# Peptides against a protein of PDB entry 4N3Y, part 17

Target 1, 83 residues: chain A of PDB entry 4N3Y
Amino acid sequence: ETRDQVKKLQLMLRQANDQLEKTMKDKQELEDFIKQSSEDSSHQISALVLRAQASEILLEELQQGLSQAKRDVQEQMAVLMQS

## One batch from the design tools (peptide; aimed at target 1 K70, target 1 (a further copy) A69 V73 L80)

Design b2_p15_4_s3 (made by RFdiffusion4, then SolubleMPNN; its pose is not in this set)
Fold by OpenDDE base, seed 1:
Structure b2_p15_4_s3 (fold): chain B 83 residues (1-83), chain C 83 residues (1-83), chain A 15 residues (1-15)
Amino acid sequence: as target 1 above (83 residues)
Amino acid sequence: as target 1 above (83 residues)
Amino acid sequence: SLRQELQQLLEQVRQ
């Protein structure tokens, strides 16, 4: 009868709402995870980029030093040959 | 009237289901995004780590070369002073 | 799946 049908539909509606609430909670947790993960990754990548840049600068300095040292050696050898 | 109540509840249930379906879809999309983002970040970080390691090796080699070059210059100067 | 279950519930309500 119609009364029982109403009760059944009310129960089903409650169940649907409960499931909806749970799903919405899960979705929110995933959103939070994405946000946190993105921040962590961004910071880590930034740190590695800075480290790489620092190393690159040092490489350039050392290359210059090595080149200068080689020039100095060659110059000293030339002087030695003249003496 | 009970009949009208039944119709109302049926409508509400359909609406709840529609919202649930949409929310579930959104959740799945977020899960997919997380998976893809994690893979991308992991690959990017790995690449940067390898780059940093390569630069570090080069730094060590250049430092050694610079030290050797300085020693060579000093040796040549010593020879020059003796000649 | 949950979607299938909910779809079944809706079908039961419509009948």
Scores: peptide ipSAE 0.150, ipTM 0.418, DockQ to the pose 0.004
OpenDDE base, seeds 2, 3, 4, 5: peptide ipSAE 0.061, 0.047, 0.067, 0.057; ipTM 0.427, 0.475, 0.466, 0.421

Design b2_p15_4_s4 (made by RFdiffusion4, then SolubleMPNN; its pose is not in this set)
Fold by OpenDDE base, seed 5:
Structure b2_p15_4_s4 (fold): chain B 83 residues (1-83), chain C 83 residues (1-83), chain A 15 residues (1-15)
Amino acid sequence: as target 1 above (83 residues)
Amino acid sequence: as target 1 above (83 residues)
Amino acid sequence: SLRQQLQQLLEQVQQ
C-alpha cells in the first residue's frame, strides 16, 4: 500500500513539474510580448506626437500668413479706392 | 523508509502545486495587463490619428487660402500699376 | 529555480 502510494506521488509530482515548466514558459512569452508591444506603442505614439507638433507649428504659420495676406489685400483695395 | 519517502513526496507535491497556482495567477495577471494595455494604446493611437487627419485638412485649407490671398494681392498690385 | 530544485529532489527520491 505505501509502495503504491509512493509511485503515485512520484507520478503526480512529475506531472506537476511538467505543468509548472509549461506555465513558466507561457508566462515568459507573455512578458516578452508585453515588453515588445509597449515599446512599439511608445515609439508610435512619440512619432505621432512629434508629427502633430510639427503640423501645429505649420498651422500657426499659415494662419499668420493668411491673416497678413488678407490685410495686404485690404490695404491695396483701400489704396485703389482712394486713388 | 517507504513511509518517510511518502511523506517527503507529499510535501514536495504540495510545494509544486503551490508554485503552480502562483505562476498561473501571475500569468493571468499578465494576460489581463496585455489586454488592457493593447486596448488603451489602440484608443490613444486612434485618437491621435483622427486629430492628425483633422490638422491635415486644416493645413490644406490654410495653404489654399494663403495661395489665394497671395494671388489676390498680386492682382490688386497689377491693377494699381496699370491705373 | 524551484522547478529545478523539485526535479533534483524527485530524482533523488526515485533512486
Scores: peptide ipSAE 0.139, ipTM 0.412, DockQ to the pose 0.004
OpenDDE base, seeds 1, 2, 3, 4: peptide ipSAE 0.132, 0.047, 0.049, 0.053; ipTM 0.416, 0.413, 0.452, 0.460; seeds 2, 4 fail the geometry check

Design b2_p15_5 (made by RFdiffusion4)
Pose (drawn by RFdiffusion4):
Structure b2_p15_5 (pose): chain A 83 residues (1-83), chain B 83 residues (1-83), chain P 15 residues (1-15)
Amino acid sequence: as target 1 above (83 residues)
Amino acid sequence: as target 1 above (83 residues)
Amino acid sequence: SVMTPLNNFETKLNS
């Protein structure tokens, strides 16, 4: 039946076009997510740079501490030997 | 001509359903791109994290070793002073 | 000999 059929096909076309719009919306959200995911990996790398900096500072202090310890032991030994 | 109209609507519905299938395929490609991008970056970053925590545990033990080294040398000074 | 603990530590630190 041609009249009922036109009405059914119009309903189906509307539903298909609504579904197409929603799926395009989803694609857009995925494209945005690619961008956000990239920003998040960058921020992880910044946190890693912070860790490296704290470590470089600590290592430097330990190097200085070793030097100071040698110097003072040299003086202590020099006196202990002046006797 | 509700019969010509029916034929037209059937063509439009076929075109819409083909477009929906294609767009769904595109969405899948985006989800796959996100997954591959995340796996890659996780690999790189997990490697940087492993290096960072190794530096950290080691430098911690070196703080201990420095104190211990100073104590050992002090004991040596105590023995050298028994003369 | 007295400086040995500090020299051993220096080698570990530089490694």

Design b2_p15_5_s1 (made by RFdiffusion4, then SolubleMPNN; from b2_p15_5, 8 letters changed)
Fold by OpenDDE base, seed 4:
Structure b2_p15_5_s1 (fold): chain B 83 residues (1-83), chain C 83 residues (1-83), chain A 15 residues (1-15)
Amino acid sequence: as target 1 above (83 residues)
Amino acid sequence: as target 1 above (83 residues)
Amino acid sequence: SVLQPLEEFEERLQA
């Protein structure tokens, strides 16, 4: 019966629409999650880069100081040997 | 004492190097994590897109069927009214 | 490598 067919198709259409809407929503949520996660991680990486740069600067300063200290020790030893 | 200064600077240099290495490692691990997470999510999103497309096709078919069924019912009613 | 110069420096100190 055609009238019953119409009613059945209406139900199927609603069900299909619900599924489509759910799928689209899930997709959007995943995209939003990835975007947020990426941004958060990007900020953390940036902070770590800055920390690494600070460590690099410190290392350079320590190396220079160590080199100078070594030279100073050598000079003092030379003076003692000549005494 | 200069010799003690050298030893102290050597220790500080090693400590600074350890911190630098750790920071660089942590940064790399985060980048790797983001890359992997992004790839996994991308695959899932792609699957959901395909599912959504399938639902869209189904919806279109159902809509066409519903429209046709409605027209058929209307035609039948018109015939009855003219009897 | 960022650490290579430091490693070389340490090696020179020990030589």
Scores: peptide ipSAE 0.085, ipTM 0.440, DockQ to the pose 0.010
OpenDDE base, seeds 1, 2, 3, 5: peptide ipSAE 0.019, 0.085, 0.072, 0.022; ipTM 0.361, 0.453, 0.479, 0.356

Design b2_p15_5_s2 (made by RFdiffusion4, then SolubleMPNN; from b2_p15_5, 7 letters changed)
Fold by OpenDDE base, seed 2:
Structure b2_p15_5_s2 (fold): chain B 83 residues (1-83), chain C 83 residues (1-83), chain A 15 residues (1-15)
Amino acid sequence: as target 1 above (83 residues)
Amino acid sequence: as target 1 above (83 residues)
Amino acid sequence: SVMAPLEEFERRLQA
C-alpha cells in the first residue's frame, strides 16, 4: 500500500544520498591526490633541472679547459722542436 | 705535466657528460610519469563524475516520487475521514 | 549545482 511505498522511497532516497556523498568524497580525494603528487613531482623536476644546468656549465668549462690544454701542449712541442 | 693534465681533463669531461646525460634522462622520466599518472587519474575522475551525476539524477527522481507518495497518502486519509 | 565544482575541475585538467 501507499505508506509502504513511501517508506521504500525514503529508504531509496537515503541510499541515493549516501551514494552521492560517497562519490563526491572519492572524487575530491582523487583531485587532492593529483594536486599533491603534481606538486611533489614539480619540485623534484625543478631540482633536477638545476642539476642539469650545473652539469651543462661544468661541461662547457671543461671543454674550454681541454681546448686550452691542447693548445698548451702544442706550443710546448713547438718550442722543443726549435731547440 | 701538461699531457697528464689533458688526460685528466678528458676524463673529467667524460664524467661530466655522463652525468648530464643521466640527469636529463631522469628529468624526462619524471615528466613522463607525471603525464601518465595525470591521464590515469583524469579518466578515473571522469568516471566518478558520471557516477555522481547519475546519483544526483536518481536523488531528484526519488525526491519527486517521495513527494508524490506523501500527497497520495494525504489524499487517501482525507477520503477515509469523509466516509 | 553539485556538479559545478566537478565540471570546473575537469576543465582545468583539460586546459
Scores: peptide ipSAE 0.065, ipTM 0.422, DockQ to the pose 0.023
OpenDDE base, seeds 1, 3, 4, 5: peptide ipSAE 0.036, 0.052, 0.055, 0.041; ipTM 0.352, 0.476, 0.473, 0.354; seed 5 fails the geometry check

Design b2_p15_5_s3 (made by RFdiffusion4, then SolubleMPNN; from b2_p15_5, 8 letters changed)
Fold by OpenDDE base, seed 1:
Structure b2_p15_5_s3 (fold): chain B 83 residues (1-83), chain C 83 residues (1-83), chain A 15 residues (1-15)
Amino acid sequence: as target 1 above (83 residues)
Amino acid sequence: as target 1 above (83 residues)
Amino acid sequence: SVLQPLEEFERRLLE
């Protein structure tokens, strides 16, 4: 009868609310994980970018130094040969 | 009366189910996002690590080449001076 | 599905 239907619906409502609360908690934990993971990844990527940039700058400096050294040696050899 | 209570509970049950379905969908989307983000970050970090390592190897090679070039120049100068 | 029991009961009640 109708009274029993009310009791059944009340039970199902409680079950739905319990599941909803659990799902909301799980969702929040995933959001927290995403936030933390995103921050960690961002920091690591930024550090690696800076490291790569520093190495590239030093590479360019060494290349320039090597080229200049070669020119200096050639000039010194020329001076010695005509002296 | 009881009939009206049944109708009210049915409405509340539908509302709870709708909210549960929405929350479950949101949770699944977050899980998908986490998976994709993790893969993307991993690939990017790996690429940056390889880039940094390659640059460091070239740095060492250039430094070694510069030192060797300096030694070669000094040896050539010595030969010229005693010839 | 977590919702299936609730949906089935709701459907039967409304019929």
Scores: peptide ipSAE 0.166, ipTM 0.453, DockQ to the pose 0.004
OpenDDE base, seeds 2, 3, 4, 5: peptide ipSAE 0.067, 0.089, 0.120, 0.093; ipTM 0.477, 0.493, 0.507, 0.497

Design b2_p15_5_s4 (made by RFdiffusion4, then SolubleMPNN; from b2_p15_5, 8 letters changed)
Fold by OpenDDE base, seed 3:
Structure b2_p15_5_s4 (fold): chain B 83 residues (1-83), chain C 83 residues (1-83), chain A 15 residues (1-15)
Amino acid sequence: as target 1 above (83 residues)
Amino acid sequence: as target 1 above (83 residues)
Amino acid sequence: SVLQPLEEFQERLES
């Protein structure tokens, strides 16, 4: 039955079109997600790198302070031992 | 009181050392986090890029299929009109 | 390691 065949083909065509539209949307969403995710991660990583650098500076300062404090304690102990 | 001064300095030294240790740990954790986060994001992005490419192929296939289906429907309708 | 000097320093403090 040609009439029934045409109706069937029309339905299949509509279904295929729906799927195409869905797939187009999905692809676009994925591209947007990738772009946004990459940018967010980049910013986060950059911020944390700077934080790590700040901590490194602090470590150096603390190391210097500890060295000085150690020397000061040694000197004070020497004075105490002489009293 | 020199003795008290020494005790105070010793306490300060211990406190500073504790802070140094804490800061070292924090820095290492940040570096590890950055590394892991970067790798995870890279893998995720790569996977999604491939997914997007697959969807693009599907889109092309669907487009071709729709074009063919359209032609088929037109031909069938022509036959129907001639009956 | 960039932290090696600090680690060595800490070890000396703990000894």
Scores: peptide ipSAE 0.082, ipTM 0.483, DockQ to the pose 0.011
OpenDDE base, seeds 1, 2, 4, 5: peptide ipSAE 0.041, 0.068, 0.056, 0.043; ipTM 0.357, 0.410, 0.468, 0.358; seed 2 fails the geometry check

Design b2_p15_6 (made by RFdiffusion4; failed a check: too like the target's own chain)
Pose (drawn by RFdiffusion4):
Structure b2_p15_6 (pose): chain A 83 residues (1-83), chain B 83 residues (1-83), chain P 15 residues (1-15)
Amino acid sequence: as target 1 above (83 residues)
Amino acid sequence: as target 1 above (83 residues)
Amino acid sequence: EELQQGLSQFKRDVQ
């Protein structure tokens, strides 16, 4: 039946076009997510740089501490030996 | 001509449903791109994290080793002073 | 590495 059929096909076409719009919206959200995923990995690298800096500072202090310890032991030994 | 109209709507519905199928395929490609991108960057970053925590545990033990080394040398000074 | 070597050498200073 040609009249009922036109109405059914118009309903189906509307539903298909609504579905197409929603799926395009989803694609857009995924494209934005790719961008956000990239920003998040970058922020992780920054946190890693902060850890490296704290470690370089600590290592430097330990190097200085070893030098200072040697120097003062050298003086203590020099006195203990001047006797 | 509601019959020519029906044929037209059937063509339009076929074109919409083909478009929907294609766009769904595109969405799937984006989800796959996201997954591959996340896996890759995670590999790189988990490697940088492993290096960072190794540096940290080691430097911690070196703080301990420095104190202990100073204590050992002090005991040596105590023995050298028994003379 | 150098810091570990230095600590080892520092323990031997009196010996």

Design b2_p15_6_s1 (made by RFdiffusion4, then SolubleMPNN; from b2_p15_6, 11 letters changed)
Fold by OpenDDE base, seed 4:
Structure b2_p15_6_s1 (fold): chain B 83 residues (1-83), chain C 83 residues (1-83), chain A 15 residues (1-15)
Amino acid sequence: as target 1 above (83 residues)
Amino acid sequence: as target 1 above (83 residues)
Amino acid sequence: SSLLQELEDLRRILS
């Protein structure tokens, strides 16, 4: 019967719509999660880069200090040898 | 005394070198950590992107099904009204 | 500072 077919198709339509809405929600949640995860990682990396920069500055200072200390020792040893 | 100055400077040189080595190690460990963290995040994001793609395919299929179902219902209703 | 540049590139990719 045509009437029964129509009713069946209407039910199928409603079911399909429900499934579509559910899938859309799931996809949106996944996209939001990915976005948030990426932002968190980006911020974490930025913080770590700053820490690495601080370490780099310290290294440069220490290297300069080491070089100067070596020069100072050599200079003093030269004076000592002249005595 | 010059000799005492030289000995003091030599000690300072050794201390500076020790600090430099320590800082270099710390920096290296930080760099390794950042690299590993970035790789882990990249892999995780890639996996999630694949999941999102699967959801997208499902959505497209459901949307197509919904459109077809709607057309089918309309066609059947037209037949019914002609009766 | 090659490493720092690499890290900045990674940050850009992840953003």
Scores: peptide ipSAE 0.056, ipTM 0.450, DockQ to the pose 0.021
OpenDDE base, seeds 1, 2, 3, 5: peptide ipSAE 0.051, 0.056, 0.053, 0.053; ipTM 0.366, 0.449, 0.450, 0.447

Design b2_p15_6_s2 (made by RFdiffusion4, then SolubleMPNN; from b2_p15_6, 11 letters changed)
Fold by OpenDDE base, seed 2:
Structure b2_p15_6_s2 (fold): chain B 83 residues (1-83), chain C 83 residues (1-83), chain A 15 residues (1-15)
Amino acid sequence: as target 1 above (83 residues)
Amino acid sequence: as target 1 above (83 residues)
Amino acid sequence: SQLLQELEDLKQLLS
């Protein structure tokens, strides 16, 4: 009967709407999670990059110091040989 | 005394070299960690993106279904009114 | 959709 069909369709409509609402919520939660996770990772990576850069600077300083020390030793040995 | 100075400088040179080696190792470990961490994050984000896309597709399907259901209800009501 | 694109960009940046 037509009236019964209408009632059935109305129920289906409500069910579809409920599922739509649920899916919208789930999608939003997922997007929020992804956003938060990505931000956390980004911040951590940035911090680690800074640390790596600091290590690089230290490495360069040590290399320069090593080179200078080598030259100093050579110079002192030369002086010693002349004494 | 000059000879003592030379010995001191040689020691300092060895110490500097040791520190250099240590720093090089530490830097490499940090770089490896950053690389691994970034790869892990990238893979996780990729998976989450796929999930979000799936949710988006489902949302669109539900929206279309809802619209169709609405039209069907309207059509059936029109038929009912003519009976 | 915009968020998805931003995430794709981030993924690419990390790769």
Scores: peptide ipSAE 0.041, ipTM 0.467, DockQ to the pose 0.021
OpenDDE base, seeds 1, 3, 4, 5: peptide ipSAE 0.033, 0.039, 0.038, 0.040; ipTM 0.377, 0.466, 0.469, 0.467; seed 1 fails the geometry check

Design b2_p15_6_s3 (made by RFdiffusion4, then SolubleMPNN; from b2_p15_6, 11 letters changed)
Fold by OpenDDE base, seed 5:
Structure b2_p15_6_s3 (fold): chain B 83 residues (1-83), chain C 83 residues (1-83), chain A 15 residues (1-15)
Amino acid sequence: as target 1 above (83 residues)
Amino acid sequence: as target 1 above (83 residues)
Amino acid sequence: DELLQELRELRELLS
């Protein structure tokens, strides 16, 4: 009967819409999660990069200082030997 | 007419199902993206942490070397002054 | 979400 078919289709359509609404909400939650996660990761990575960069500068300075100290010792010893 | 209503509901149901299928695919793509992004970020962060750790060790070694070099110079000068 | 609203309206229409 056509009337029974209408009622069946109405039920199926309601079920489809309910599922669609749920799926859309789930999608939105995932998008929000992605956004927050990406921001957090980006900030953390940037902070680590800056820290690593600062360490590299300090390493170069210390290497230069060590090299200079070695040269100073050598010069002082040379003066001592020539005196 | 009931017959016209059936046809209308059939169309609406098809449309709803099409949207549902599309939304489910979109959701799946987002889930896959989240998974991949999380893995990539985790690996990158771990690599940066290891690199920073290595730099920290090197910094300590260089600082120790510089301090030792300074002490060596001081000792040599002290010996020179006492000789 | 516009689509979400449309779905709600459709649900109400079918109730």
Scores: peptide ipSAE 0.110, ipTM 0.396, DockQ to the pose 0.005
OpenDDE base, seeds 1, 2, 3, 4: peptide ipSAE 0.093, 0.044, 0.078, 0.084; ipTM 0.387, 0.404, 0.473, 0.472

Design b2_p15_6_s4 (made by RFdiffusion4, then SolubleMPNN; from b2_p15_6, 10 letters changed; failed a check: too like the target's own chain)
Amino acid sequence: SELLQGLEELRQILS

Design b2_p15_7 (made by RFdiffusion4)
Pose (drawn by RFdiffusion4):
Structure b2_p15_7 (pose): chain A 83 residues (1-83), chain B 83 residues (1-83), chain P 15 residues (1-15)
Amino acid sequence: as target 1 above (83 residues)
Amino acid sequence: as target 1 above (83 residues)
Amino acid sequence: DTVFEPLDEFEKQLD
């Protein structure tokens, strides 16, 4: 029946177009997520740079500590030997 | 001509449903792109994290080793002084 | 040499 059929097809077309709009919205959210995901990985790398810096500073201090320890032991030994 | 109208609506519904199928396929491709991008970056970053925590544990043990080395040398000074 | 040995070994660990 041509009249009831036109009404049913119009309802279906409306539902299909609403569904298409929503799926496009979802695509957009995924595209934005790609961007956010990329920024999050960058922030992770920054945290890693902070860890590397703290480590370089600690290593430097330990190197200095070894040098100082050698120097002072050299002096202690020199006196102990002057006898 | 509600019959010609019905034929037109059937064509429009077919076109909408084809569009929906294609856009759903696009969404799937984006979800796959996100997944592949996350896996890749995670690999890189988990590797940088492993290197960082290895440097950290080692430097920690070196703080210990420095103190211990100073103590060992001090004991040597104590023996050398028994003369 | 014996006295500086622990410090030289530690220096090698730092390198």

Design b2_p15_7_s1 (made by RFdiffusion4, then SolubleMPNN; from b2_p15_7, 8 letters changed)
Fold by OpenDDE base, seed 1:
Structure b2_p15_7_s1 (fold): chain B 83 residues (1-83), chain C 83 residues (1-83), chain A 15 residues (1-15)
Amino acid sequence: as target 1 above (83 residues)
Amino acid sequence: as target 1 above (83 residues)
Amino acid sequence: SSVLEPLEQLEQQLA
């Protein structure tokens, strides 16, 4: 019967719409998650990069200081040996 | 007419199915993107953390060396002053 | 696609 077909189609349409709405909501939530996750990761990476750069600068300064200190010791020893 | 209603509902059902399929595909692609992005970010963060740790260890070693070198210079100067 | 299967089957039956 055509009437029965109409009722069945109406039910299926409602079910399809419900599933569509649910899926669209899920998709939107994932998009929001991606955006937030990307921002968080970007900020964290930036912070770690800056920290690494700061450490590298300090390493260079300490290496210079160490080298200079060793040279100073060597000079003092040379003077002592000449005395 | 009931027949016209059936035809209209069939069209609406097809349209709903098409949209549902498209949305589901989009959702799946986003899930895949999230997975890949998360893995990439995790590996990058791990690498940066390890690099930072290695730098910190080196900083400690260099600081020890610098301090020792300074002490050695001071000792040599003291000996020189006593001579 | 699993969620779409019942709807697609119905479309085929009513066509």
Scores: peptide ipSAE 0.105, ipTM 0.410, DockQ to the pose 0.004
OpenDDE base, seeds 2, 3, 4, 5: peptide ipSAE 0.051, 0.049, 0.049, 0.042; ipTM 0.429, 0.464, 0.463, 0.419; seed 2 fails the geometry check

Design b2_p15_7_s2 (made by RFdiffusion4, then SolubleMPNN; from b2_p15_7, 8 letters changed)
Fold by OpenDDE base, seed 1:
Order: sequence, then C-alpha cells, then structure tokens
Structure b2_p15_7_s2 (fold): chain B 83 residues (1-83), chain C 83 residues (1-83), chain A 15 residues (1-15)
Amino acid sequence: as target 1 above (83 residues)
Amino acid sequence: as target 1 above (83 residues)
Amino acid sequence: SSVLAPLEELEQQLA
C-alpha cells in the first residue's frame, strides 16, 4: 500500500515537473515574442509618425505657395489693367 | 522509511503544483497582454497609414494647383503683352 | 529550469 503510494506520487511529481518545464518554456517564448513585436511596432509607428509630420509640413508650405500664387496673379493683373 | 518518503513526495508535489499554477497564470497574463498590445498597435498603425495617405493625396492636389496657378500667370501675362 | 532544480534534486534523492 505505502510502496504503491510512493510510486504513484513519484509519477505525479515527474508529470508535474514536465508540465512546469513546458509552461516555463512557453512563457519565455512569449516574452521573447513580446519584446520583438514591441520593438518592431515601435519602429513602424515611429516611421509613420515621421512621414505624417513631414507630409503635414509640406502640405502647409504648398498651401501657402498656392495662396501666394493666386495673390500674385491678382496683383499682376491689376498692375497691367492700370498701366 | 517508506512513510517518510510518501510525506516528502506529497510535499514536493504540492510545491510543484504551486509553481505550475503560478507559471500558468503568468503565461495567461502575457497572452492577454500580447493580444491587447497587438490590437492597439494595429489600430494605431492603421490610423497613421490613413492619415499619411490622405496627406499624400492632398499634397499632390496642392502641387498641381500651384503649378497650374504659375502657368495661368504666365499665360495671362503673355496675352496682355501681345494685346 | 532553475525553478525546477530543487524538485529534481529531491526526486533524485528519493529514487
């Protein structure tokens, strides 16, 4: 009876250890995945932010240029009409 | 002797199970974190992509407008000089 | 694996 209990408990212990080892490995893999994924996402987001910002600046410059061009046309036309 | 072995194995088993439970909990938390982080990143990236694309379209429109405005000035000036 | 070391050692002692 007692001997059988010992053997049974030993088996259960080995099984528990096997499961624990696997779970720990899985956890480590997830941590590695998180780290890499986070870094990749960060890089991609930063690149997109920079692109968006550059585009915004250029947009404003072009808007100003367009407005100025329209004003220049009006001014030149006015001068010629008065000359 | 054998009775002592049983008690010792029972203790080890309990300890192993405790560690296993903790590790499994940690793993679950990491999985949840990954899921949420991935979704958040995806949303943010998509939003930035859309913004960048919208800006690009507007940029091209403004560039065309500016070029056209310059051409219009030249054309109007030419007409007036020849009249 | 480090966490399992104590349990593994105990298993060896009982074997």
Scores: peptide ipSAE 0.099, ipTM 0.411, DockQ to the pose 0.004
OpenDDE base, seeds 2, 3, 4, 5: peptide ipSAE 0.040, 0.037, 0.036, 0.034; ipTM 0.418, 0.409, 0.464, 0.423; seed 2 fails the geometry check

Design b2_p15_7_s3 (made by RFdiffusion4, then SolubleMPNN; from b2_p15_7, 8 letters changed)
Fold by OpenDDE base, seed 1:
Structure b2_p15_7_s3 (fold): chain B 83 residues (1-83), chain C 83 residues (1-83), chain A 15 residues (1-15)
Amino acid sequence: as target 1 above (83 residues)
Amino acid sequence: as target 1 above (83 residues)
Amino acid sequence: SSVMAPLEELERQLE
């Protein structure tokens, strides 16, 4: 009877160890995934932010140019009206 | 002797189960974190992409306006030179 | 690994 209990417990212990090892491995893989994913996302977001900022600067420059061009046209038309 | 082995195995089994349960909980928490993080990142990236695209469209429109304004100025200057 | 070591040793002793 006691011998049978030892055998049973030994089996259960092996099974528990196997499951524990598997679960620990899975946990580690998830931790690694999280770390990598976070880094990838951070870099991607950074790149997008920089691109957006560059576009905003260009927009401002273009708007200035357009406004100046309109003013130049208006001034030239005024000269024509005075001639 | 066998009885002592049974007691030892029972203790080890309890310890293994405790550790397994803890590890499984940690794994689940990481899975939940990954899911939430992925969703957050996806939405943020989507928003940034849309903003960038909107800026690109506006840039194109501004460039068209600037080009037209420059042409208008050139035409008016030509008229002045002919007067 | 640290958690498994005692259990693995016990298994080895019972073999």
Scores: peptide ipSAE 0.085, ipTM 0.417, DockQ to the pose 0.004
OpenDDE base, seeds 2, 3, 4, 5: peptide ipSAE 0.029, 0.026, 0.032, 0.024; ipTM 0.414, 0.428, 0.440, 0.421; seed 2 fails the geometry check

Design b2_p15_7_s4 (made by RFdiffusion4, then SolubleMPNN; from b2_p15_7, 9 letters changed)
Fold by OpenDDE base, seed 1:
Structure b2_p15_7_s4 (fold): chain B 83 residues (1-83), chain C 83 residues (1-83), chain A 15 residues (1-15)
Amino acid sequence: as target 1 above (83 residues)
Amino acid sequence: as target 1 above (83 residues)
Amino acid sequence: SEVLAPLEQLEQQLA
């Protein structure tokens, strides 16, 4: 009868609301996770990029120094040969 | 009356179901986004780590070469001085 | 979908 239908619908409505609330909570948690994970990854990547850049600068400096040292050795050898 | 209550509850139930379905879809999309974003970030970080490691190896090699070159120059200078 | 199935079934029965 109609009264029984009302009671059944009320129960189902409560169940739907409970599930909705749970799902909304889960969604919010995922959004928070995405935000935090994105920020962490962004910072990590930025740090690694900076480190890579610093290493590259040092590499250039060392390569120049090595090249200059080799030239100096060559010049000294030339002097020794002509002496 | 009871019949009107049933109709109202049916409407509310449909609205709740619609909202639930929408929220579940949004949640699924976020899960997919998290999965994809995490994979992309993981690969990017791994690539940067490998690059950093390669740079560090090269730095060590260049430092050794530079040190050796300096020693060679010193030795040549010593020979020149004694000649 | 599995979550909504019981509600949808009820809607059909009571409509």
Scores: peptide ipSAE 0.139, ipTM 0.421, DockQ to the pose 0.004
OpenDDE base, seeds 2, 3, 4, 5: peptide ipSAE 0.030, 0.032, 0.030, 0.031; ipTM 0.463, 0.463, 0.460, 0.461

